# Peptides against a protein of PDB entry 3QIS: the designs that were tried, part 355

Target 1, 334 residues: chain A of PDB entry 3QIS
Amino acid sequence: PSLELSRREFVFENVKFRQLQKEKFQISNNGQVPCHFSFIPKLNDSQYCKPWLRAEPFEGYLEPNETVDISLDVYVSKDSVTILNSGEDKIEDILVLHLDRGKDYFLTISGNYLPSCFGTSLEALCRMKRPIREVPVTKLIDLEEDSFLEKEKSLLQMVPLDEGASERPLQVPKEIWLLVDHLFKYACHQEDLFQTPGMQEELQQIIDCLDTSIPETIPGSNHSVAEALLIFLEALPEPVICYELYQRCLDSAYDPRICRQVISQLPRCHRNVFRYLMAFLRELLKFSEYNSVNANMIATLFTSLLLRPPPNLMARQTPSDRQRAIQFLLGFLL

## One batch from the design tools (peptide; made by RFdiffusion4, then SolubleMPNN)

Design b2_p30_7_s1 (from b2_p30_7, 18 letters changed)
Fold by OpenDDE base, seed 2:
Structure b2_p30_7_s1 (fold): chain B 334 residues (1-334), chain A 30 residues (1-30)
Amino acid sequence: as target 1 above (334 residues)
Amino acid sequence: SREAELEEQKKLIAEEYKKIKERIEKLKKL
């Protein structure tokens, strides 16, 4: 069996978080026999491609002189955004198109990723006084390393943040402040807030706006701004309530005093973001007659975002654990 | 009150971002 490929080199320029890019190519059976093709893993890989890449179709049959279009889809989800922001991963891959009883055909994937404030740690964002696209990539790496060390020092209560340093971190990320301040000013009376989805085009404009500027106003509908806040919280590599405190939150869920003590153990930026979000959500609940928002809906929605189980416990979360997590958050909303 | 502390925190944060924005806008004009 033999294949002809219309293209073997693919370049994905300016790849962004949640922006789908597609490149197409054709494969043709230029042999005399039917063939089966498949994308196969390399010797040390479990998957035929990196998590941000997909081939469609990834396998199939071709009769002699048959041609099929294959789509290479690049999509950076919440699961790939953090490693691309840090530069630990890159828009580079090699695909192996295997032909049964035939040859391997190599495809080269390359490109560049544009960093996002989405999927960046709260600690790193508190050190970013400029939009992330104005920060050199080398400095993003340094800010993540420094942010990890400062998180550890804060958790250990070993060093008060030296308030004398010429570059004090922000109390909360500018991106969180912009989203929440916009919603507080313009969305408190918005009917069905957090219940109506945003527009995908507006979500992309909001992400690009936060990555490239410090706007006076966020573009898009209140629903799109509200969904952008949810996407931001979901994409955090470390949730607003750090994984180390997850079990203590569940154990304290019915004691409001212990719940407040657990939150006081958070790193400064995480604690500030948590308190800021809870203040916004309590204010939003005062307008429940206008916005149809209630404490149970908000607690259910935000608990999955703010109080995520550690990755090793995700598969073991019980209905009781979920109810305790909701109850923990309710103690800050009521 | 906890509400007053949070309003004060919101105000402090808003002032920090206003100062940062004004500084960035000045730097973009240089």
Scores: peptide ipSAE 0.035, ipTM 0.574, DockQ to the pose 0.021
Fold by OpenDDE base, seed 1:
Structure b2_p30_7_s1 (fold): chain B 334 residues (1-334), chain A 30 residues (1-30)
Amino acid sequence: as target 1 above (334 residues)
Amino acid sequence: SREAELEEQKKLIAEEYKKIKERIEKLKKL
């Protein structure tokens, strides 16, 4: 069996979080026998491609002189955004197109990723006084490392070393401030807030706006701004309530005093973001007659984002654990 | 009260943001 490929080199320029890019090529059976093709893993890989890449179709059958179009789809989800922001991963891959009883065909994938405030830690974002795309990549790495060390010191209740004229970190990320301040000003009377999806184009504009600027106003509908806040919270490498406190939140769920003590033990930035979000959501609930938002809906929605089970426990979350997690959050909304 | 503490925190965050914005607007004019 033999194939002809119209292209073997693919470049994905300016790859962004949640922005789908597609490149297409053709494969033709230029042999005299039918053939089956498939993308196969490399020797040390479990998958035929990186998590941000997909081939469609990834396998198929070709008669002699038959041609098929293959789409290479690049999409950075919450599952890949953090490792691309840090530069741990890159928009580079090699695909192996295998022909049954034939040879392998290699495809080269390359490109560049544009960093996002989505998928960046709260600690790093509190150190960023500029939009993330104005920050040199080398400085992003330093800020993440420094942020990890400061989080660890905060959790250990170590006295902050007065390290020199380092610019004081923000109390909350400017991106969270912008999203919440916009919703507070313009969305309190928005019917079906957090219940109606935003527009994908507006979501991309909001993400790009937060990554590249400090706007006076966020573009898009209130629904798109609300969904952008949810996407931001979901994409955090560590949830607003740190994984280390997850079980203590569940155990305290019916004691409002203990719940407050648990939150007081969060790292400063996480604690400030949590308190700021709870203050906004309580304000939003005062307008329930206009926005159709109730405490149970909000608690159910935000619990999945703010109080995520640790990855090792996620598959073991019981309905009781979920209800305790919701009850924990309700104690801050009511 | 807890409500007063949160309102003070909102004001502090808003002032900090305003100072950042003013600083950035000054830097864009250089």
Scores: peptide ipSAE 0.040, ipTM 0.588, DockQ to the pose 0.021
Fold by OpenDDE base, seed 4:
Structure b2_p30_7_s1 (fold): chain B 334 residues (1-334), chain A 30 residues (1-30)
Amino acid sequence: as target 1 above (334 residues)
Amino acid sequence: SREAELEEQKKLIAEEYKKIKERIEKLKKL
């Protein structure tokens, strides 16, 4: 069996978080026998492609002289955004199209990724005074490394990080401030806020606005801005309540005094973001007659984003743990 | 110069940061 491929080299320019790109090619059975094709893993890989790439279809049959279109889809989710922002991974892959009882065909995937404030740590974003698209990638790496070291020192020493001669970090990321300030100004009376999904096109414009500071004002509906805040919190590599405090939050969930003490032990940026979000959400709840938002809905929604189980415990989360996590947040909303 | 643009950006950020800090201090008094 043999195939003819219309193209073997694919370039994905300016790949962005949550923006789907597609490149298509054709495969044709130029043989006299039916053939089965599949994308197969390379010798050392568990998957036929990187997590941000897929082929559709990834397998199939071709009759003699049959042609099929294959779509190569590039999509950066929350699962790939952090490693692409750091440059640990890149928009580069090799696909192996295998033909049963035939030969392998190699496809080259290349391109460039544009960094996002989505999937960047709170620590790095607090040090980042300009839009992420204006920050050199080398400087992003330095900011993440410095942020990790400063988080560890803050957790271990219980001492306020000495304000060394380095430029003082922001109290909260500018991106969170922009989103929350917009929602506070324009969305407090928005009916069904956080209950109605945003528009995908508006979400992309909001992400691009936060990454570039263009336009100067956040575009889109209040629903899209609200969903962008949820996506931002979900995409954080370390949740607003850091994993080291997860169990202590659950254990303290019914003691408001201990809950406040646990939050006081968060790294400065995490603690500030948590307090800022809770202050916003309490203000939003004052307008419940207009926005149909209640404390139980908000606590349930934000618990999964702010108070995530550590990766090693994620598979062991009980319904009781989830209820304790919700109760922990309720103590800051009521 | 790149230095002057960086200094102007630092000034804008310092003013935004001052507004954020004043807002956080207002929210702490509520």
Scores: peptide ipSAE 0.019, ipTM 0.446, DockQ to the pose 0.035; fails the geometry check
Fold by OpenDDE base, seed 3:
Structure b2_p30_7_s1 (fold): chain B 334 residues (1-334), chain A 30 residues (1-30)
Amino acid sequence: as target 1 above (334 residues)
Amino acid sequence: SREAELEEQKKLIAEEYKKIKERIEKLKKL
């Protein structure tokens, strides 16, 4: 069996978080026999492609002289955004198109990723005094490493943040401040806030706006700004309530005093973001007659975002643990 | 009160943010 490929080199320029890009190529059976094709893992890989890449179809049959279009879809989700922001991963891959009882065909994927404030740590964002797109990638790496070390020191209560005026981190990320301040000003009376989805185009505009600028106003509907906040919180590499405190939050869920003590042990930026969000959500709940928002809905929604189980426990989360997590958050909303 | 501390924290955050915005706008002009 043999295939002809219309293209073998693919370049994805300016790949962004949540922006789908597609490149297409054709494969043709120029042989005399039917063939099965599939994308196969490389020798050391579990998957035929990186998590941000997909081939569609990834397998199929071709009769002699049959041609099929294959789409290469690049989509950076929450699962890939952090690794791409840090430069640990890149928009580079090699796909192996295998022909059953035939040869392998190699496809080269290349491109560039544009960093996002989405999927960047709260610690790093608190150190970023400019839009992420204005920050050199080398400095993003340094900021993530430094931020990790400062998180650990903060959790250990070992070092008071040195009072050096020029290098002081933000109390909260500017991006979180912008999102929450917008919602506080404009969305408290918004019917079905956090219940109505945003527009995908508006979400992309919001992301691009936060990545490239410090706007006076966030573009898009209140629903899109609200969803952008949810997406931001979901995309955090470390949730607002750090994984190290997850179990203690569950254990304290019915003791409001212990809950407050647990939150006080968060890294400064995480603690500030948590308190700021809880402040906003409590304010939003005062307008429940207008926005149809209730404490149980908000607690249920935000618990999954703010109080994620550690990756090692995610598969073991019980309904009881989820209810404790919700109860923990309710103690800050009521 | 806890509300007053939170309002003060919001003001401090907003003021810090304003200083950053002003600094960024100054950097864009260089």
Scores: peptide ipSAE 0.063, ipTM 0.631, DockQ to the pose 0.022

Design b2_p30_7_s2 (from b2_p30_7, 18 letters changed)
Fold by OpenDDE base, seed 1:
Structure b2_p30_7_s2 (fold): chain B 334 residues (1-334), chain A 30 residues (1-30)
Amino acid sequence: as target 1 above (334 residues)
Amino acid sequence: MREEEEKRQKELIAEEYKEIKEKRERLLAL
């Protein structure tokens, strides 16, 4: 069996969070026998490609002189955004197109990623007074490393925050402030807020706006701005309620005094973001007659974002754990 | 008390971001 490939090198320029890019190529059976093709893992890899890449179709049959178009799809989800933002991963891969009883064909994938405030830690964003696209990549790495170390120090209660450091961090990320302040000003009377999806084009504009600027106004509908806040919270590498406090939140869910004590133990930026979000959501609930938003809907929605189970517990989350997590947030909304 | 503190925190955060924006606009005008 033999294949001809129309292209073997692919460059994905300016890859962004949640922006699909596609490159196509053709494979042709230039042999005299039917053949089966498949993308196969490299040695020691579990998958034929990195999580942000997909081939479609990834396998198939070709008759003699038959041709098929293969799409290479690059899409940075919440699962890849953090490692790409830090430069730990890059838009580079090698695909192995295997021909059954034939040879391997290598495809080279390359490109560049544009960092996003989505998928960046709250700690790093609190230190980031400029849009992320204006921050040197080297400084992003340092900010993520420093953020991890400060989170650990804060959790260990070992070091008083030396209030004397020359660059005081922001109390909350500017991106969260911009999103929440916009929603507070313009969306409190928005019917079906957080229930109607945003427009994908508007979501991309909002993401690009937050990554590149400090806008006066966020572009798009109130629904798109609301969904952008949800996407932002979902994409956080560490949820607003740190994984270390997850179980304590569940255990305290029916004692509002203990719940407040647990929140007081969050890292400063996480605690401030939590309080700021709860203050916004309580205000939003005052307008329930106009926006159709109720405390149970909001608690259910935001629980999945703010109070995520640790990755090792996700597969074991019971309906009781979910109800406790919802009850924990309800104690801050009522 | 709690609402006044939440309002004060929102005002303080808004002032911090206003200063950052004004500093940025000055830097882009240079």
Scores: peptide ipSAE 0.026, ipTM 0.523, DockQ to the pose 0.020
Fold by OpenDDE base, seed 2:
Structure b2_p30_7_s2 (fold): chain B 334 residues (1-334), chain A 30 residues (1-30)
Amino acid sequence: as target 1 above (334 residues)
Amino acid sequence: MREEEEKRQKELIAEEYKEIKEKRERLLAL
């Protein structure tokens, strides 16, 4: 069997979070026998490609002189955004197109990723006084390392960050402040807030706006700004309530005094973001007659974002654990 | 007490954001 490929080199320029890019190529059976093709893992890999890449179709049959179009789809989700922001991973891969009883054909994937404030740690964002696209990639790595060390120090010592550092971190990320302040000013009377989805084009404009600027006003509808806040919280590498406190939140869910003590043990930036979000959500609940928002709906929605189970426990979350997690947040909304 | 501390925290965050904005405007005017 033999194949002809229309292209073997693919360049994905300016790859962004949640922005789908597609490159297409053709494979043709230039042999005299039917053939089966498949993308196969390299010798040490479990998958034929990196998590941000997909081939469609990834396997198939070709008759003699038959041609099929293959789409290479690049999409950076919440699962790949953090490792691309840090430069731990890159838009580079090699695909192996295997022909049964035939040859291997190598495809080269390359490109560049544009960093996002989405999928960046709260600690790193509190140190960024400029939009993330104005920060050199080398400095993003240093900010993540420094942020990890300060998180660990905050958890172990409960000591206030020394006010003497020439570059004081922000109390909350400017991106969170912008989203919440916009919703507080313009969305408190918005009917079906957090229940109506945003527009995909507006969501991309909001992400690009937060990555590249410090706007006076966020573009898009109140629904798109509300959904952008949910996407931001979901994409955090560490949830607003750190994984180390997850079990203690569940154990304290019915004691509002212990719940407040658990939150006081969060790193400064996480604690500030949590309190700022709860203050906003309590204000939003005062307008329930206008926005149709209630405490049970908000607690159910935000629990999955703010109080995520540690990766080792995700497969074992019981309905009772979920109810305790909701009850924990209700104690801050009521 | 809690509402006053939350209000004070929102005011402090708004002040920090204003300083960042004013610093950027000054850097772009140079």
Scores: peptide ipSAE 0.038, ipTM 0.537, DockQ to the pose 0.020; fails the geometry check
Fold by OpenDDE base, seed 3:
Structure b2_p30_7_s2 (fold): chain B 334 residues (1-334), chain A 30 residues (1-30)
Amino acid sequence: as target 1 above (334 residues)
Amino acid sequence: MREEEEKRQKELIAEEYKEIKEKRERLLAL
């Protein structure tokens, strides 16, 4: 069997978080026998492509002289955004299109990624006084490395940051401030807040706005701004409540005094973000008659974002663990 | 106490943001 490919080189320019890009090519059976094709893993890879790439279809059957269109879809989700922001991964891959009892055909994927504040650590964002797109990529790497070291120091020692350092971190990321301040100003009376989804176009505009600017106002509906906050929290490489404290949060869920002590042990930026979010959500709950928001809904929604199980425990999370996690957060909302 | 500390924290965050914004506006005007 043999195939002809219309294209073998693909370039995805200006790849962004949550922005789908598609490139198409054709494969034709130029042989005399029917053939089955599939994308296969490279040597030592578990998957035929990187997590941000997909082929559709990834396999199929072709009669002699049959042609099929294949879409190469590039989509940076929460699962790939962090490694692309840090430059640990890049928009580069090689796909192996295998023909059963035939040859391998290699496709080259290349491109560039535009960093996002989404999927960047709270520690790094607290050091970013400018929009992330204005920060050199080399400096992003340094900021992530420094962020890890400062997280570890902050967990070990509640040392006051030296007031005299010209590079004093923010108490909270400017992006979180922007989102929450907007919601506080404009969305407290918004009916069905956090219950109605945002518009995808508006979400993209909000992401691009936060990545490229420090706006006076966030574009889009209150629903889109609310969803952008959820997406931001979901995309964090380390949740607002650090993984190291997850079990202690569950164990303390019914003791409000211990819950507060656990939160006090968070890294400074995480602790500040948590307290800032809780202060916003408590304010939002005062307007429940207008916004239809209740403590149980908010606790359920935000618990999954703020208090994620460590990756090694995710598959073992019981309904009781989920309920304890919700109860932990309720103790800050009520 | 808690509400006062939350208010103080919001005020400090707002001031830090304002400083960043004003710094950025100055950098864009250059």
Scores: peptide ipSAE 0.029, ipTM 0.503, DockQ to the pose 0.021
Fold by OpenDDE base, seed 5:
Structure b2_p30_7_s2 (fold): chain B 334 residues (1-334), chain A 30 residues (1-30)
Amino acid sequence: as target 1 above (334 residues)
Amino acid sequence: MREEEEKRQKELIAEEYKEIKEKRERLLAL
């Protein structure tokens, strides 16, 4: 069997969080026999591509002189955004298109990623007084390393870092403040807030706006701004309630005093974000007659975002654990 | 007490971002 490929080199310029890019190429069976093609893992890889890349179709059959279009889709989800922001991963891959009983054809994928405040740690964002796109990538790495060290120090030592006034971290990331301040000003009376989805185009504009500027007003509908907050919280590498405190939150779920003590043990930025979000959500609940938002809906929605099980426990989450997690948040909403 | 501390936290956060915005406006006006 033999294939002809219309293209073998693909460049994905300016890849962004949640922005789908597609490049297409054709494969043609220029042989005399039917062939089966598939993308296969390289010798040391478990998958045929990196998590932010896919081929569609990834396998198929071609009759003699048949041609098929293959789409290479680049999409940075919550699962890939953090490793791309840190520069641990890059928009580079090699795909192996295997032909059954034939040859391997190599495809080169390259490009550049534009960092996002989405998928960046709360600690790093609290140190960023400028939009992330104005921060040199080298400094993003340093901020993430320093953020890890400060998180550990803040968990071990309740000592406020006496950092000089110029280097003092923000109490809350500017991105969270911008989103929540917008919702507080404009969305408290918004019917079906957090129940109606945002528009994908508006979500992209909001993400780009937060990555590149400190706006006076966030673009898009209240629904899109609300969904952008949910996406932001979901994309955090470490949830607002750190994984180390997950079990203690469940164990304390029915004791409001212990719940507050658990929250007091969060890193400063996480604790501030948690308290700020709870204050906003309690304010939103005062307008329940207008916005149709209730405590059970909010607790159920935000529990999955704020109080995520550690990766090792994700597969073991029971309905009882979920109910305890909801009850934990309810104690801050009521 | 809690509402006053939450108000104070919101005010402190708003001041920090106001200073950042005013610094940026000054940098763009240079």
Scores: peptide ipSAE 0.029, ipTM 0.565, DockQ to the pose 0.020

